# Designs tried in a protein design run: peptides against a protein of PDB entry 8OXM. Part 211

Target 1, 371 residues: chain A of PDB entry 8OXM
Amino acid sequence: FKAEFRLAGGVNLPKIIDCVGSDGKERRQLVKGRDDLRQDAVMQQVFQMCNTLLQRNTETRKRKLTICTYKVVPLSQRSGVLEWCTGTVPIGEFLVNNEDGAHKRYRPNDFSAFQCQKKMMEVQKKSFEEKYEVFMDVCQNFQPVFRYFCMEKFLDPAIWFEKRLAYTRSVATSSIVGYILGLGDRHVQNILINEQSAELVHIDLGVAFEQGKILPTPETVPFRLTRDIVDGMGITGVEGVFRRCCEKTMEVMRNSQETLLTIVEVLLYDPLFDWTMNPLKALYLQQRPEDETELHPTLNADDQECKRNLSDIDQSFNKVAERVLMRLQEKLKGVEEGTVLSVGGQVNLLIQQAIDPKNLSRLFPGWKAWV

## One batch from the design tools (peptide; made by RFdiffusion4, then SolubleMPNN)

Design b2_p21_4_s2 (from b2_p21_4, 11 letters changed)
Fold by OpenDDE base, seed 1:
Structure b2_p21_4_s2 (fold): chain B 371 residues (1-371), chain A 21 residues (1-21)
Amino acid sequence: as target 1 above (371 residues)
Amino acid sequence: APLTERQKNLVKNLEEELLKE
């Protein structure tokens, strides 16, 4: 193990450790906390099951619709190593790194990523109208550049076109399955892109089952479909290939309702799978720079009042689990806002919600909805 | 592993059912 760790971008700031194997090969390894690794590994198993469903259907199989999975290797009871997908880069590192991000390279006269973040943080406690106006100003002065990822990596026009289609299919599959599992908005540092396949790898799966909606700043989008994510699809954006791949993925998910409900039910009632949002996790996910100073660990909150009867905690947990299952059943039936939608209608609603600048402007500024 | 042994067996049974169709 080299003593040098790089912080991978991510909500949980996972540490990249370069490990020299006994074979003399350097392997980049992502080190996370125990509980995060458990959540990630459970969600990887759910993604494998979703991939099996997608491979059974002839239309999704022909389109090669799959969610990229990664191996979670628990090294110890307290530490695990994610086998880093060799040849992946965080989308956030490519787009908005401090030194040589694609926004700085291709749009040197636009606002810096820091200026955008500052402007959106200044309005964080303001009205939705003020947030929307500042978000639109930020978007006007911070134009998308993610199209250049495929142009830099794939110089042959035929290969470039094929890889852009692979990217678009990967975004579609991960968006719809992510919506079904309630992953919500994904921080740009928690989305990796494979430099060879142009497929996405989602890491840090600690927010699932719509628990992002109960954060201090609730999520307002079903999945991340920001301007750069759309720009990577090319000139057609969300139309054509993306929409059709979303519809075919949603069709398979809806036709697999019983299987998906059974899987999620088993996971929700596992006492070893902590999927619930706790206050400390919520604070960590949405910590403001101003809030760092007031987190003196008053660890002296007397252990006495937390004896809420084990029965009341269990009843509250069961009610949350039941609500998650009911909402999952609604999604799989195409029930949105009390109405039954067709696959095309449901997918259209989700796309419109995800790209709406009013919804994006209301997200936590730390999630960088302008990227 | 993150799943309980019961959950691994349920997931495995579901994967096996998902391989038989």
Scores: peptide ipSAE 0.007, ipTM 0.417, DockQ to the pose 0.019
Fold by OpenDDE base, seed 4:
Structure b2_p21_4_s2 (fold): chain B 371 residues (1-371), chain A 21 residues (1-21)
Amino acid sequence: as target 1 above (371 residues)
Amino acid sequence: APLTERQKNLVKNLEEELLKE
C-alpha cells in the first residue's frame, strides 16, 4: 500500500489506494468503508451475465453494447477493495466540483451547484407544481455542459466523434440494463466516466429492484437521463444512436426473459444478498443536511440478524420478492402501466419518463436531477 | 464477503447453461 490516497468523489468518500499486487503490478484500489460491497459484487456478476447475453446477439455485439464492470474484492462485511477503473472520474466531480467543475468553468454566470441544491431543498416539502416551477428556474439558470467532457479529453475530431458514440452506447446499455434490474435514479457521484473510453461505470449498487420507489422521496425516473447525461450525447441527444442502442438492448433483455427471471429469482432469495430497503439505509441515502446531527449510530448490521427469525418477516420478504419478480416479468414482456408495448414503444416511454422535467422535479434534491 | 461458493457455482452454472445455446 502506498501512503498516499486520493478521495474519490461520492456519498461515502471512498479512498483510492495504490496497491502493489503479489504479481508486482500496481493496481488502484477503491476502499469503500461503509458500503455493502456484497451488493456491488452480486450486481457486477449480473452485469457480466447481461454482457454475455449482449455479446451473443449479433446486433448488440456489432454495436459493442456492454455495461462496464469492475472487480469487487470484499475484505470484510463493511470494507472491501474495488479494483478501481484507473482513469475514471465521477461525472459529478467533472460537472459540479466546487472549484473547477465544468458548470463553473463554462457557465460562470449560472447558478452555483450549491444555489441549485438550496433552491430545490427549500421546495422539497412543497407541492409538485412548486417543485416543477423551481426546477425549471434552476434548469434555466444551470445549463448543461457535459458535451465538454469529450471535447476536453479528445482533441482529435475523429477520436472525439468515436468517443461520443462510445459514451452514448454506454449510457443506452446501462440505462436499459439498469431499468431491467431496477437500479432507478443514480446519484452523479455513483456514475463514473472512463477518461480514455468515455464509457460509464456504475458504482454503489445498493438500490436495485426498484427499491428506490419505496424511499421517503420515491424515484420517478426509470434511470438517470438528466440534461447533462443527454448533453454528453451531443446535438442529437436521445435521438438516433441512443434510442437505437436502447431498443437493441431491450430486445436482447426481453428475448432473455427466462434467463433473467431465473438469475434474479436466485438473487432475491439469496440470504447473503440484502437487496431489501431498510429504514436506516433509506435515511442514509436521502439524508438531509438537517438530519446529519442524529445519525451517528453505527449502522450495526448485527441488529438486523436478531429480528429475521419471526415467521411474519419471512412471509413479508417472500411477498416483496414475488412482487419484484412479477414487475421484472412485466418489464420483460413490455407491460407498462397495464399496457403491452413493443420494444420501440417501451423504450420511448422510458426515455420520455426519464427526461420529463415533472418527474425530475420530484426526485430527491440530494441526487441533483438538474445535473 | 466474496460470493458464497453456492452463488459462484450458480452464476457459473447459469453462464455454462447460457454457453450451451
Scores: peptide ipSAE 0.007, ipTM 0.438, DockQ to the pose 0.019
Fold by OpenDDE base, seed 5:
Structure b2_p21_4_s2 (fold): chain B 371 residues (1-371), chain A 21 residues (1-21)
Amino acid sequence: as target 1 above (371 residues)
Amino acid sequence: APLTERQKNLVKNLEEELLKE
């Protein structure tokens, strides 16, 4: 281990550690807390099962539709290392986190990432109408640049085209499977891109089963399909390859209903898999810069033991688990807003919901919906 | 370097072919 660790932002600051392997190769590792590692490990197993279903189907196998998975390595009872895919970068690091981010390099006259964030934070407590107007102003003055990722990494035109297709297929597969599992918190630091394959790696899988909808600022999109995500697909955007790959993934998920329900039922009732949203986790995920100063550690975990009888907690848990299973069954039947949709109709609705600037403007500013 | 206009047109044609499959 090199002694240098970078703190990736947040209170449970995941430590990025460069490790020299026994083969003499440097590998980037993420060190997380125990509970976060268990949530990520469980969701990686679910992704491996989804990959098995996708490989059994001829149409999804021909398209090489897979979700990228990573290895979880436990270090202790309180810490573990995620073996990061060697040669991955957060999409946020490439786009906006550095002074030399792609937005600054390719669009030097646009708003800075800081100006965009500031404008959206100023309207955070305002009406949906005011949020929408400011979001549209930000979007007009902050144009997408993610097309340049593949153009910088892949100089050969044939390789460039193949990698852009691999990216588009990876976005489609992860978007549909992420929707079925109700995966939330898809901010620009929780999505990595592989610099060799152009495939996405989703990390920090602790917001699942639509628990993002019960956050203080509820999630309003089924997956991340923001302007930079779409710009990486090239001139066709969400049409053609992306839409077809979403439909083929959704067909496999809907045809695997019994298997997916059985898997999720076992996970929901695993006492070692904490998937429920708690108030402390909600505050952590949507912490405001103003709240960083007032969160003295004096929220004693002891005092908000509201003595809900153990029976009332268990009954509340069971009702939430039943509701999650019912909603999963609806998704797998194509039931949206009380209507049964075809695969094409369901995928179309999800794409429209994910790209709607009204939905995007309502997200927590830390999610960076303009990127 | 940004794609040349010729490279952009080649890519567009390949996308249009891939949309027909």
Scores: peptide ipSAE 0.006, ipTM 0.360, DockQ to the pose 0.013; fails the geometry check
Fold by OpenDDE base, seed 3:
Structure b2_p21_4_s2 (fold): chain B 371 residues (1-371), chain A 21 residues (1-21)
Amino acid sequence: as target 1 above (371 residues)
Amino acid sequence: APLTERQKNLVKNLEEELLKE
């Protein structure tokens, strides 16, 4: 271990430690101190299985559709070492860094990231109509710039085109697999981009199985497909390559229904895998400035009153797990809102839901739906 | 519900495939 550590940006201030392996290679490792790294480890295994399914299919293999995985070494229930992907940057750091973010560089007359955040926080407790109006004003005055990521990193036009294609494929694969698994909390700091491959790395996988829908501010989108995410695809946006890669990924997932259901059933009933949303986790993910005052360390509330009958907790847990499995089965059958959709119809619905300004305007301001 | 014998065999086969990579 080097004595030097860097703080990664983010609410958890994860410590990036440079570790020299026994092989003499320096590996950056992210030490998260409070996150349930077991959830990340389990979800990485699920992503590996999804990658195996995608490699077995000729159409997805030819397109090189994969989810970027990272090595998780859990050290405890609340601590572990993530192998930090060297040469990745958070999308949020590239786009909305206060000093030299791409929005400030390419759109100096637009609203600052701080002004956008402030405007959306001011309407957080307001009507959906007021949130929508302010979100549209923010979007008009904060135009997408993520196209410049590939242009800055890849000067050769042929390389640039291939990297933009790799990016678009990575967004498609991770969006569909993330939807199937009900992956939430896809804010701009939880999505990294590899500066060499242009592929996305999804981190902080603690909100899964649609548990983002039971947050105090529920998640209203199936995945992150915001204006900057789309701008990175170039002129075609969500049409052509992205849509086709989503359809081919969804086809593989639907054809693998029995396998995916069996895997998720094992995970849902694993007593070591705490996938359920709890009030403390919800408060942590959606902290309001007003809520900082009540985090007195006096949650020495005796373990006694949380003896809700273990039997009633187990029965409630089993009912939630059964509901998650039923919803997963519906997704894998193409059942959306009680209607059976084709792969193309289901993918189209998901894209429309993800890009709808009405859905985006309802998200928690910390998710930064305008980026 | 307890995993069916078929589900247990599928999990075991998946674990054995994951151990080969």
Scores: peptide ipSAE 0.007, ipTM 0.385, DockQ to the pose 0.018

Design b2_p21_4_s3 (from b2_p21_4, 11 letters changed)
Fold by OpenDDE base, seed 1:
Structure b2_p21_4_s3 (fold): chain B 371 residues (1-371), chain A 21 residues (1-21)
Amino acid sequence: as target 1 above (371 residues)
Amino acid sequence: PPLTERQKNLVENMKKELEES
């Protein structure tokens, strides 16, 4: 193990450790806490199940619709190593790294990533109208550049076109499955892109089953479909290939309702799978730089009030699990806002919700909805 | 409601298919 660790960008600041194997090969490894690794491992299993469903359908199989999975290797009871997908980069590192990010390289006269973040943090406690106005100003002065990822990596026009299609299919599959599982908005550092395949790898799956909606700043989008994510699809954006791949993925998910409900029901009631949002996790996920100073651990909250009867905790947990299952059943029936939608209608609603600048402007500024 | 015995068996089989893959 080299003593040098790089912080992977991510909500949980996973540590990238370069490990020299006994074979003399350097392997980049992502090190996370125990509980985060268990959550990631369980969600990788759910993604593998979704991939099996997608491979059984002829239309999704022909389109090669799959969610990229990664191996979670528990090294110890307290630490695990994610085998880092060799040849992946965080989208956030490519786009908005401090030194040589694509925004700085291709748009040197635009606002810096820091200026954008500062402007959005200043309005964090303001009205939705003020947030929207500042978000639109930020967006006007911070234009998308993610199209250049495929142009830099794939110089041959035929290969470039094929890889852009692979990217678009990967975004579509992960967006729809992510919506069904309630992954919500994904921080740009928790989305990796494979430099060879142009497919996405989602890491840090600690927010699932719409638990992002109960955060202090609730999520307002079904999945991340920001301007840079769309720019990577090329000139057609969300139209054509992306929309059709979303519809075909949603069709398979809706036709697999019984299987998906059964899987999620077992996971929700697994006492070893902590999917619930706790206050400490919520604070960590949406901690403001100003709030770091006031987290003196007043560990002196008397142990007496935490004796809420084990029965009341179990009843509250069961009610949350039931609500998650009911909402999952609604999604799989195409029930949105009390109306039954067709696959095309449901996918259209989700795309419109995800790209709406009013919804994006209301997200937590730390999630960088302008990227 | 608690998972039916059929649902439990389905999930165990799906877990086995995932361990074999």
Scores: peptide ipSAE 0.008, ipTM 0.461, DockQ to the pose 0.020
Fold by OpenDDE base, seed 4:
Structure b2_p21_4_s3 (fold): chain B 371 residues (1-371), chain A 21 residues (1-21)
Amino acid sequence: as target 1 above (371 residues)
Amino acid sequence: PPLTERQKNLVENMKKELEES
């Protein structure tokens, strides 16, 4: 281990540590201090299986549709080392860094990221109508800039075009796979972009199987498809390449129903895979900046020695697991809101849900749905 | 902890079932 560490952007301020392996290779490692890296490790394996399915299908293979994966080495129950994707940056760091973020650089007269967050926090307990109005005002005064990522990194026009396509394909694959696995809305610090490939890397996979819907502020989008995410696709936005890549990914997922159900069933019943949302995790994920002061480090998860009556918990757990499996089966059949949709119809519904300002305005302000 | 030997074996078996299909 080198004595020097860098802070990566993110909710948990993960430490990037340079490590020399036993093979003499220097590897950057992300040390997460509080995350359940076991969830990340399991979800990376699920992504590898989804990638195997995508590589078998000729149409998805031709499009190089993959979800980016990373190696997770859990060191303890609460700490572990991620093989850091060298040359990645959190999209939130690129977009909304306090000093040099792309919004400030390209849109210096727009609202600051702090002003946007403040406005949305002020209406957090208000009506959906008030949230929508303030969200629209924020959006009007905080215009998308993520198109400039590829323009800054790729000066050659042909390379720029290819990388923008790689980005668009990566968003499509991760959005559909993320929807199937119920990853839901993703905080901007939990989406990394590779500065060389323009592909996305999703980290901090602690919310899966639609557990974001049971948060104090429930998720209202199937995946993150915010204005900056769309802006990175260029002038066509969600139309053309993105839509087609979503459809082809969804087609492979739906045609792999049995495999995906079997995978998820085993994971849901794995006693070492704590996918369930607990109140402490919910509080941690949706903590307000004002509430950061009261979480003394003494909430050791060791005080969960509350004698769980094993029988009632097993029954409640089984009912939640069954509901997750039923909802997964519905998704894989194209059942949305009690209606069976075609792949194109389902993908269209998901895109419309993900880009709807009414849905985005209802998200937890800490997750920055205006970015 | 690393994936349990059970989780590893499951992933390996699922990879094999995938490879055989």
Scores: peptide ipSAE 0.010, ipTM 0.449, DockQ to the pose 0.019
Fold by OpenDDE base, seed 2:
Structure b2_p21_4_s3 (fold): chain B 371 residues (1-371), chain A 21 residues (1-21)
Amino acid sequence: as target 1 above (371 residues)
Amino acid sequence: PPLTERQKNLVENMKKELEES
């Protein structure tokens, strides 16, 4: 370890430590000091298993469909070392960070990211109709710019085209696998893009198994497929490559039902893997950045020794785990809203749900559904 | 419920892959 550390931006002030490996190579490590990195570690293993399934199938292998993974070394329940995704940037940093964000650079006359957030926060407690109207006004005055990422990073037209395809494939694979695993909290800071590969890296995997649906503001989309995410695909949008890659990924997932159910069952009953949503975690995920400074000191996880009868906790936990497994089985059978869908029908429904402005307008403002 | 022998082996393999990483 070098004696020098850098603070990464963010509320938890993650420390970037340069580590010299036994091979003499310097590797940047992110040390998170407050988050349970075991959740991320477990989910990275699930992603590796999904990648193995995708590599075994000829159609997904030919398309190079993979989820980008990173090394997680959990040191404790509250600390771990992430192998920092060197050469990645949060999509939110590229799009909406400071005055140098792509929205400000390419659309200087649009609403600022702050104005958009303010407008959506003002209607947060209002009707769904009022949220939808304000979301549509925000969207009209905040036009997508993520197409410029590949244009800025890849000047050669042939490289640019291949990287745009790599991006589109990465979005498709991560969206479908993320849906199957019920990944939530897919805000613009939890999705990194690799500046060399144009592939996405999903971080902060603490909201899994549809636990985002039990948040005070429930998640209403199966994955992040917002206007900027779509704009990064270029002129084809969700049609063509993205849709086909989603269908081929979903086909592999559905054909791997027994394996995926077995894996998830093991994880749900692992006493070391806390996937359940708790009130403190729910508050943390849906607090305002202004309110985060006051509550962080009092989140002593030691007060979870509330003497709830072990029997009532176990029964409630088992019922939630059973519901998660049942819902996973439904997804893997193509059962949506009580109807059995084909792979194409299921993927189409998920795409429509993810791009629906009515669903997007209902999300927590911190998720930034207009980006 | 107690993990099946297949489930235990899967967890052990997952732990080994974590330790080898």
Scores: peptide ipSAE 0.007, ipTM 0.442, DockQ to the pose 0.023
Fold by OpenDDE base, seed 3:
Structure b2_p21_4_s3 (fold): chain B 371 residues (1-371), chain A 21 residues (1-21)
Amino acid sequence: as target 1 above (371 residues)
Amino acid sequence: PPLTERQKNLVENMKKELEES
């Protein structure tokens, strides 16, 4: 271990530790001090299995459809070492860094990231209509710039084209697999981009199995497909390569239904895998500036009243787990809102839901749906 | 319902892969 550590940006201030391995290689390791790294470890294994399924299919293999995975070494229930993907940057850091973010560089006359955040926070407790109007004003005055990521990193036109294609494939694969697994909390700091491959790395996998829908501000999109995410695909946007890669990924997932259900069933009933949303985790993910005052550590509330009968907790847990499995089975059958859809119909519905300004305007302001 | 024998073996293999990692 080097004596020097860097703080990564983010609410948890994860410590980036440069570790020299026994092989003499320096590896950056992210030490998260409060996150359930077991959830990340388990979800990385699920992603590896999804990658195995994608490699077995000729159409997805030819397209090199993979989810980028990282090594997780859990050190405890609440601490572990993430192998920090060297040469990755958070999408949020590239786009909305206060000093030299791409929005400020390419769109200096647009609203600042701070102005956008402030406007959306002011309407957080308002009607859906007021949220939509302010979101549309923010979007009009904060135009997408993520196309410039590949243009800055890849000067050769042929390399640039291949990297933009790799990006688009990575967004498609991670979006569909993320939807199937019900992955939430896809804010701009939880999605990294590899500066060499242009592929996405999804981190902080603690909101899974649609538990984002039971947050105080429920998640209203199946995955992150915001204007900057789309702008990174170039002129075709969600059409052509992205749509086809989503369809081919969804086809593999639907054809692997029994395998995916068996895997998720094992995970849902693992007593060491706490995938359920709890009030403290919900408060942590959606902290309001007003709520900072009541975090007095009255952790001294006696363990006595949380003796809700273990039997009633177990029965409630089993009912939630069964509901998650039923919903996963529906997704893998193409059942959306009680209707059976084709792969193309299901993918189209998911894309429309993800890009709908009405859905995006309802998200928690910390998710930054305008980016 | 109790895990099927196949599910138990999958859990044990996943635990072994986690311990060997």
Scores: peptide ipSAE 0.007, ipTM 0.425, DockQ to the pose 0.022

